# Peptides against a protein of PDB entry 3B8E, part 38

Target 1, 230 residues: chain A of PDB entry 3B8E
Amino acid sequence: PFLIFIIANIPLPLGTVTILCIDLGTDMVPAISLAYEQAESDIMKRQPRNPKTDKLVNEQLISMAYGQIGMIQALGGFFTYFVILAENGFLPIHLLGLRVNWDDRWINDVEDSYGQQWTYEQRKIVEFTCHTPFFVTIVVVQWADLVICKTRRNSVFQQGMKNKILIFGLFEETALAAFLSYCPGMGVALRMYPLKPTWWFCAFPYSLLIFVYDEVRKLIIRRRPGGWVE

## One batch from the design tools (peptide; made by RFdiffusion4, then SolubleMPNN)

Design b1_p11_7_s3 (from b1_p11_7, 9 letters changed)
Fold by OpenDDE base, seed 5:
Structure b1_p11_7_s3 (fold): chain B 230 residues (1-230), chain A 11 residues (1-11)
Amino acid sequence: as target 1 above (230 residues)
Amino acid sequence: SEALELFLNFL
């Protein structure tokens, strides 16, 4: 989000505070829960890792985490961001390069895509209105991320949902996201303005996409061991 | 608070 903010000079899609809420709030319990996941049924049929040659974090893992899944997450967040701004009169093409004027408090006549003028205060309200749905979108896609991280090769349907700590983590992160989104005073304290409940559903297609993508990937790995997909 | 606003503006 921050890289696109700099490169495209668009209004800030996700604030630093909201990023901290993700990294320190919603992701901690889910990440810890993975330590309690049961071993895959085929673990004893795999070759042992060579500690001298095989990295714990390899290019394949980085590619999966950042290059594939992370990109789908980002697309989900940006989709939500662009839809909200478009509903407020700012089409995506009009946002390119708008940051400089958007962030200038002395400019109170920034025009939207329809020629309507926006004050600095009005612009900041709509910006902060985007932050919370972007945050919630990330949490919703993280449901799929957490579930797919349970296994490397086995389907989630083969592994099952037996990890009670992981299930607790999913509820905890969701409850925390709801608290941060709807608790009175969060708009002042964290610049997280309340969102319409319908915005939670905006992320569901991306969450489903992540899940389906990973299940297909794992299916290919099971059918063709040692392929480029592994 | 003013301190929070300053901090948020710094970030």
Scores: peptide ipSAE 0.007, ipTM 0.446, DockQ to the pose 0.020
Fold by OpenDDE base, seed 4:
Structure b1_p11_7_s3 (fold): chain B 230 residues (1-230), chain A 11 residues (1-11)
Amino acid sequence: as target 1 above (230 residues)
Amino acid sequence: SEALELFLNFL
């Protein structure tokens, strides 16, 4: 998100505080919960990793995590961001290069795509209105990410949802996201303005996409062991 | 502080 903010010079889609809330708040317990996941049923049929040649984190894992899943997450967040800004009069094309004028507190006549002028305060309200739904979008997508991370090859339907700590993590991150989104004073303390409950659903297609994508990937791996998809 | 904020935004 921040790279696009710099490259495209768009208004800040996700604030530093919201990023910290993701990395330290919502993602921590879910990530720890994966350490308690049951081994896959076929784990004993696999040869042990060679610790001298096989990295625990390899280029393939990085490509999957950042290059594929991370990109889908970013797309989900940006989709929510662009929809909110469009609903407030700022079409995506108009946002390109707007950052400089957007962040200038002395410019109080920034025009939207329809010629409506926006004061600095109004612009910051809409920016901070984007941060919370973007954050929530990431959390909702993280549900799928956490679930797909349970297994390398087995379907989630084969593995099941037996990890109680993981289930707790899903509830915890959701409860924390709801708390940060709706608790009085969060708009002042964290610049996280309350969102309409409908915005929670904006991420669902992307969460589903991640889930389906990974299940298809795992299905291919199961059908063709040693393929390029593994 | 600004550098930290930029770094945190990058993350």
Scores: peptide ipSAE 0.015, ipTM 0.506, DockQ to the pose 0.035
Fold by OpenDDE base, seed 2:
Structure b1_p11_7_s3 (fold): chain B 230 residues (1-230), chain A 11 residues (1-11)
Amino acid sequence: as target 1 above (230 residues)
Amino acid sequence: SEALELFLNFL
C-alpha cells in the first residue's frame, strides 16, 4: 500500500496506526496459532530437510507469501479504497498525482472528478473513512490466509479445522477488528472512523479467491510432486 | 513525526 502511495502520489490508503493494529493486534494470535497446527498426514513419508541446502524460508515460500497472496491482499484493500473514494466523487484515475494538493492545508478547493470542490477538512474525513474499511478488508482476507497456511500440501478439507487455537484466533482477530472499528473514540484515538457493516462484505470475494487459489495450488502439488509450484 | 509515519507505513 505504501509503495503505491508514493509511486502514484495518491491519498494515503492505509494509516500507520492501522498498519500497527494489523501487525501487532489482529495478526498476533492467529500467527501463534499455526504453531499448534497438526502435522500433515504424509509428513512422515517425506525425506527430512537438509539444513545445509534447504532453507526454512525459500524462494517459493517468499513468492507465495509476498508475490502472490500479498498482492491479492493488497488488491482487496485497494479495491475497497477506490470504491469509497469513487462514492465520494474521486475516481481512481483522478487520484493519480493528487496527494500533493490533497495534503496541503492551504488548498481548500481541490476538485473531485465531477468538479466539486473539497476543503482540507472534508478531504481528511474521506481519507480517514478509507482507513477502517481497508483495515477490515485485510482482516477478512487474513481469514483465508490463516486457513491456507495450515497446510503446505494437503487440502484444508483433508486437514480439517481441528486446531482450536486457530479457531479462537479467527474469532479474536474479528472481535478486535470490530472493537477498533466501532468503539467510541477510535476516530480520535486511532483515526479509525466507523464503517458501514456492508463494507465487511467487500473483502469476501478476495478472501474466497485466496482460498480457491491455494486449494488449486495444493491440488497441483499433490498431482505433480516436486514441481515448481511446491 | 511524518518520517516515522512514512517508515511505519513502509513496514
Scores: peptide ipSAE 0.013, ipTM 0.487, DockQ to the pose 0.035
Fold by OpenDDE base, seed 1:
Structure b1_p11_7_s3 (fold): chain B 230 residues (1-230), chain A 11 residues (1-11)
Amino acid sequence: as target 1 above (230 residues)
Amino acid sequence: SEALELFLNFL
């Protein structure tokens, strides 16, 4: 998000506080829950990893996690961001290069895509209004991420959802996201303004996309072991 | 504060 903020000079899509809430709040319990996941049914049929030569985190895993899944997550967040800004009169194309004027507190006549002037305070309200839905979008996408991380090769339908700690993690992160989004005072304390309930659904296509993508990936791995998709 | 916020957002 921050790279695009710099490169495109758009208003800040995700604040530092929201990032911290993701990293420390919503990701920890789900990540820990994976330690309690049941082994895949075929795990004992696989050759043991050579700890001297085989990295736990290889380039393929990095590419998958950060390059592919991370990009889909980012796209989900940015989609939500652009939708909110568009609903407030700022079309995506108008946001390009707008950051400098957007962040200038002395400029109180920044025009939206329809010629409406926005004060600095109004712009910051809209910006902070984007942060919470972006955060929530990440959480909703993380549901899919957590579920796909249960297995490397087996379908989730083959593995099942027997990990109660993982299920708890999904509820915890969702409850935390709801708390941060709707608890009175969060706008002042964390610059997290309440979001319309409809914004939760903006993430669902991306969550589904991740899930489908991973299931297809796993299907390919099962059909063609040793391919570049592993 | 803004520089710190930018830095933290970069991370």
Scores: peptide ipSAE 0.007, ipTM 0.477, DockQ to the pose 0.033

Design b1_p11_7_s4 (from b1_p11_7, 9 letters changed)
Fold by OpenDDE base, seed 2:
Structure b1_p11_7_s4 (fold): chain B 230 residues (1-230), chain A 11 residues (1-11)
Amino acid sequence: as target 1 above (230 residues)
Amino acid sequence: DEALQLFLDFL
């Protein structure tokens, strides 16, 4: 989000506080829960990795986590961001290069895509209105990410949802996201303005995409062991 | 403050 903020000079899509809430709040318990995941049913049938040649973290894993899944997550967040701004009169094309004027408190006549002028205070309200839905979008796509991380090869349907700690983590991160989004005073304390419940659904297509993508990947790995997809 | 926020946003 920050890279696009700099490169495209768009209004800030995700605030610092919201990022901290993701990294320290919503991701912590789910990540720990993976340590309690049951071993895949076929793990003992696999050859042990060679510690000299096979890195624990390889390029394929990095590509999968950051390059593929991470991009889908980012797209989900930005989709929500652009929809909110578009509903408020700022079309995506109009946002390019707008940051400088957007963040200038002395400019009170920034025009939207329809020629309506916005004061600094009005613009900041819209900006902070984007932060919470972006945050929630990330949490929703993280549901899929956490679930697909249960296994490397087996389908989630083969593995099942038996990890009670992981289930607890999913509820915890969701409850925390709801708390941060709707608790009175969060708008003042964290600049996280409340969102309409409908915004939770904006991420669902991306969450589904992540899930389907990984299940297809795992299916290919199971059918063609030793392929480039592994 | 803005630089710190930018840095934290980068994280």
Scores: peptide ipSAE 0.016, ipTM 0.532, DockQ to the pose 0.033
Fold by OpenDDE base, seed 1:
Structure b1_p11_7_s4 (fold): chain B 230 residues (1-230), chain A 11 residues (1-11)
Amino acid sequence: as target 1 above (230 residues)
Amino acid sequence: DEALQLFLDFL
């Protein structure tokens, strides 16, 4: 989000507080829950990792986590961001380069794509209105991310959802997201304004995409061991 | 405040 904020000079898509809520709030319990995941059924058929040569975090894992899955997550967030801004009169093309004027508190006549003038206060309200749905979008795509992280090769359907701690993590992160989104005072305290319930659904296609993408990846790995997709 | 926010967003 920040990279695009700089490169495209768009209004800030995701605030620092929301990032902290993701990193410290919603992700911790789910991540810990993975430690309690059952071993894959075929794990004993695999050769042991060589601790001297085989990195636990390799380029392939980094590519998957940050390059592929992370990109899909970011796209989900940005999709939500662009939809909200478009509904408020700011089309995506109009946002390019707008940051400088957007963040200038002395400019109170920033025009949207339809010629409507926006005061600084109004712009900040809509910006902060984007932060919460972006955050929620990340949480929703994290559902899929957490589920796909249960296994490296086996399908989730083969592995099942027996990890009760992981299930608890999914509920916890969702409950926390709902709390942060709808609790009175969060707009003032955290700059997290309430979102329409419909915004939760904006992330679902991306969550599904992540899930399907990973299942297809795992299927390819199972059918063609030693491929570049592994 | 903006510089701090930008820095925090960079992290």
Scores: peptide ipSAE 0.015, ipTM 0.545, DockQ to the pose 0.034
Fold by OpenDDE base, seed 5:
Structure b1_p11_7_s4 (fold): chain B 230 residues (1-230), chain A 11 residues (1-11)
Amino acid sequence: as target 1 above (230 residues)
Amino acid sequence: DEALQLFLDFL
């Protein structure tokens, strides 16, 4: 999000505080829960890793985690961001290069795509209104991300949802996201304004996409062992 | 407070 903010000079899509809420709040318990996941049924049929040549974190893992899944997560967040701004009169094309004027406190006549003028205060309300749905979008796509991380090769349907700590983590991160989004005073404390409940559903297609993508990947690995997808 | 604000501005 920050890279696109710099490169495209758009209004800030995800604030620092919201990033901290993700990294320290919603991601911690789910990540720990993976340590309690049962081994895959085929683990003893795999060759052991060579500790001298095979890295724990390889290019394939980085590409999958950051290059593929991370990009789908980012796209989900940006989709929500652009929809909210478009509903408030700012079309995506109009946002390019707008940051300089958007963040200038002395400019109170920034025009939207329809010629409506926005004060600095009004613009900041809209910006902070985007931060919470972006955050919630990340949490919703993290549901799928956490579930797909249960296995490397087997389908989630083969592994099942037996890890009670992981299930607890999913509820905890969702409850925390709801608390941060709707608790009175969070707008002042965290610059997270409340969102309409309908915005929670904006991320569902991306969450489903992550899940389907990974299940297809795992299916290909099972059918063609030793392929580039492994 | 300034360090936290700077950190928050950096994030």
Scores: peptide ipSAE 0.014, ipTM 0.510, DockQ to the pose 0.025; fails the geometry check
Fold by OpenDDE base, seed 4:
Structure b1_p11_7_s4 (fold): chain B 230 residues (1-230), chain A 11 residues (1-11)
Amino acid sequence: as target 1 above (230 residues)
Amino acid sequence: DEALQLFLDFL
């Protein structure tokens, strides 16, 4: 998100505080919960990893995590961001290069796509109004991300949802996200303005996409062991 | 503080 903020010079899509809330708040318990996941049913049928040649984190894992899933997550967040800004009069094309004027407190006549002028305060309200839904979008897509991380090869339907700590993590991150989004004073303390409940659903297609994508990937791996998808 | 904020924003 921050890279696109710099490259495209758009208004800040996700604030530092919200990023910290993701990395330290919502992601911590879910990530730890994966350590308690049961082994896949076929784990004993696989050859052990060669510690000298096989890295725990390899190019394939990096490609999957950052190049594929991470990109889908980012797309989900940016989709929410662009929809909110469009609903407030700022079409995506108009946002390109707008950052400089957007962040200038002395410019109080920034025009939206329809010629409406926005004061600095109004712009910051809209920006902070985007941060919370972007954050929530990330949490929602992280549900799918966490679930797909349960297994490397087996379907989630084969593995099941037996990890109680993971289930707790899903509830915890959701409860925390709701708390951060709706608790009075969060707008002042964290610059996270409350969002309409409808925005929680904005990420669902992307969460589903992540889930389906990974299940299809795993299906291909199961049907064609040793393929390029592994 | 601003550098830290930028760093945190980068993360």
Scores: peptide ipSAE 0.016, ipTM 0.556, DockQ to the pose 0.033; fails the geometry check

Design b1_p11_8_s1 (from b1_p11_8, 7 letters changed)
Fold by OpenDDE base, seed 4:
Formats: C-alpha cells, sequence, structure tokens
Structure b1_p11_8_s1 (fold): chain B 230 residues (1-230), chain A 11 residues (1-11)
C-alpha cells in the first residue's frame, strides 16, 4: 500500500498507525495460533527437511506469501479504497498525482472528478474514512490467509478447524477490528473513523479468492507431487 | 519473518 502511495502519488490509503494495529494487534494472535496447529495427516510420509540445504523460508514460500497472497490482499484493500473515494467524488484516475495538493493544508479548493471543491479538513475526513475500511478489508482477507496457512498440502476441509487457538485468534482479530472501527474516540486517537457495516463485505470476494486459489494450488500439489506449483 | 510481514503490510 505505501509503495503505491509513493509511486502513484495518491492520497494515503492506509495510515501508519493503522498498519501498526494490523501487525501488532490483529495479526499477532492469529500468527501465534499457527504454532498450535496439528501436523498434517501425511507429514510422516514426507522425508525430513535437510537442515543444511532446505531453508525453512524459501523463495517459493516468499513468492507465494508476498508475490501472490500479499498482492491479492493489497488488491482487496485498494479496491475498497478506490470505491470509497469514488463514492466521495474522486475517481481512480483523478487520484494519480493528487497527493501533493491533497496533503497541502493551505490548498482548500482541491477539485474532485466532478468539479466539487474540497477543503483540507474535508479531504482528511475522506482519507481517514478510507483508513478504517482498508484496515477491515485487510482483516477480512487475513481470515482466509490464516486458514490457508493451516496446511501446506492438505485441504482445509481435510485438516478441519480443530485448532481452538486459531479459532480464538479469528474471533480476537475480528473483535479488535470492530473495537478499533467503532469505539468512540478512535477517530481522534487513531484517525480511524467509523465505517458502515456494508464495508465489511467489500473484502469477502477477495477473501474467497484467496481461499479458492490456495485450495486449487493444494489440489494441484496433491495430484502432481513435485510440480512447479509446489 | 515478522520483519517480512511488516514489510508486506507497509508495501
Amino acid sequence: as target 1 above (230 residues)
Amino acid sequence: SFALLLLEKFL
């Protein structure tokens, strides 16, 4: 998100404080919960990893996590961001290069795509109105990410949802996301303005896409062991 | 790595 903010010079899609709330707040308990996941049923049929040659984190894992899943997550967040800005009169094309004028507090006549002028205060309200739904979008796509991380090869349907700590993590991150989104004073403290409940659903297609994509990937691995998808 | 996850969230 922050790279696109710099490269495209768009208004800030996700605040630094909001990012910290994701990394330290919503993601921590879910990530720890994976340590309590039961081994896959076929783990004893796999050869032990060679600790001298096989890295625990390899290029394939990085490519999958950051190059594929992370990109889908980012697309989900940016989709929500662009929809909110479009609903407020700022079409995606108009946002390109707008950052400089957007962040200038002395410019109070920034035009939207329809010629409506926006004061600095109004623009910051819209920006902070984007931060919360972007954050919630990330949390919702992270439900899928956490669930797909339960297994390397087996389907989630084969593994099941037996990890109570993981289930607790999903509820905790959701409750924390709701708290940060709706608690009075969060707009002042964290620049997270309340969102309409409908914005929670904007991420669902992307969450489903992540889940389906990984299940298909795992299905291919199960059918063709040692393939390039592994 | 937690650092990589942080990087992913900042990107």
Scores: peptide ipSAE 0.027, ipTM 0.621, DockQ to the pose 0.055; fails the geometry check
Fold by OpenDDE base, seed 5:
Structure b1_p11_8_s1 (fold): chain B 230 residues (1-230), chain A 11 residues (1-11)
Amino acid sequence: as target 1 above (230 residues)
Amino acid sequence: SFALLLLEKFL
């Protein structure tokens, strides 16, 4: 989010406070829950890692993390952001380079894609209205990310959902996301304005895409051990 | 797995 904000000079899609809520709030319990996951059924058939040559964080893990799953998550968040701004009169092409005028409190006549003028206060309401759905989108795609992280090679259907702490984590992060989104005063305290319940569904296609993508990846690994996908 | 969860937050 922040890199695209700088490169494209668009209005801020996700605030620093919302990032902190993801980092310290929604992801802590889910991340800890993975420590309680059962070993995969084929673990004893794998070669042991050589501690001297094999990195714990390898290029394949970085590629999956940053290059594949993280990009799908970012696309989900940006899709939600662009849809909300388009519904408010700001088409994606009009947002390019708009940040400078958008963030200037002395400019009260910023035009949208339809020639409607927006005051600084109106623009900031729309911006903060985007932050909460972007945050919720990240939480919804994290459901899929957490579930796919249960295994490296086996299907989630083979592993099952036996980790009760992980299930608790999914409910906790969702409940926290709902609390931060709808609790009175969060607009003042965290700049998180309430979202329409329909915005929760905007991320579901991306969550499903992450899940299907990883299951297909794992299927390829099981059928072709030692391939470039592993 | 843990690195994946951290990545979503900063990108």
Scores: peptide ipSAE 0.027, ipTM 0.637, DockQ to the pose 0.060; fails the geometry check
Fold by OpenDDE base, seed 3:
Structure b1_p11_8_s1 (fold): chain B 230 residues (1-230), chain A 11 residues (1-11)
Amino acid sequence: as target 1 above (230 residues)
Amino acid sequence: SFALLLLEKFL
């Protein structure tokens, strides 16, 4: 999100405070919950990792986490961002390079894609209206990310949902997201304005995509062990 | 690992 904000010079899609709410709030309990996950049914059929040659974090794990899943998460957030701005008169092509004028407090006549002028205050309301749905989008795609992280090779359907701490984490992150989205004063405290309930569903296709993608990946690994997909 | 997770969130 922040790299695209700099490179494309678009209005800030996700606030720094909102990013901190993800990293410290919604990700912490889910991440801890993975430490309590049951071992995969085939774990004792695998040779012990060689600590001298086998890294805990390998290129395949980095590619999967950051290059694939993280990119799908970012695409989900940006999709929500562009839809909200388009509904408010700012088409994606018009946002390119707009940041400088958008963030200038002295410019009160920034035009949208339809020639409507926006004051600084109005622009900031729209920006902060984007932050909350972007945040909620990240939480919804994190549901899928957390579930797929339960296993390396086995399907989630083989592993099951027996980890009570993980289930608690899913409820906690969702409850926290709802609290931050709808609690009075969050617009002032966190620059997170309330969202329409319909925005919660905007991320569901991306969450499903992550889940299906990982299940297909795991299926390929099970059918072709030792492949480049592992 | 944590620095890479941060980079993922900032991308």
Scores: peptide ipSAE 0.022, ipTM 0.593, DockQ to the pose 0.060; fails the geometry check
Fold by OpenDDE base, seed 1:
Structure b1_p11_8_s1 (fold): chain B 230 residues (1-230), chain A 11 residues (1-11)
Amino acid sequence: as target 1 above (230 residues)
Amino acid sequence: SFALLLLEKFL
């Protein structure tokens, strides 16, 4: 979000406070829950990792986590952002380069894609209206991310959902996301304005995409051990 | 998710 904000000079898609809410709020309990995950059924058939040569975090894992899954998650957030701005009259192409004028409090006549003028206050309301759905989108795609992290090679359908702490984490992050989104005063305190319930569904295709992508990846790994996909 | 966050800081 922040690099695209700089490179494309678009209005800020995700606020620093919302990022902190992800990092410290919605992500911690789910991440901790993975420590309680049941071992994969084939784990004892694998050779032990050499702690001196084999990195826990290898380039493939970084590529998968940051390069692939993270990109899909970011695309989900940006999709939600662009949809909200488009519904408010700002088409994606019109957002390019708009940041400078958008953030200028002295410019009160910024035009949308339809020639409607927007005051600074109105622009900030719509910006902060984007932050919450972007945040919620991240939480929804994190459901898939957490579920796919249960296993490296086995399908989630083979592993099952027996980790009660992980299930609790999914509920906790969702409840926290709902609290931050709908609790009175969050607009003032956190610049998180309430979102329409329909915005929760904007993330679902991306969450499903992450899940399907990882299941396909795992299927390839199971069929072709030692491939570049591992 | 931390990968998301780093990507979100960088994207």
Scores: peptide ipSAE 0.028, ipTM 0.653, DockQ to the pose 0.072; fails the geometry check

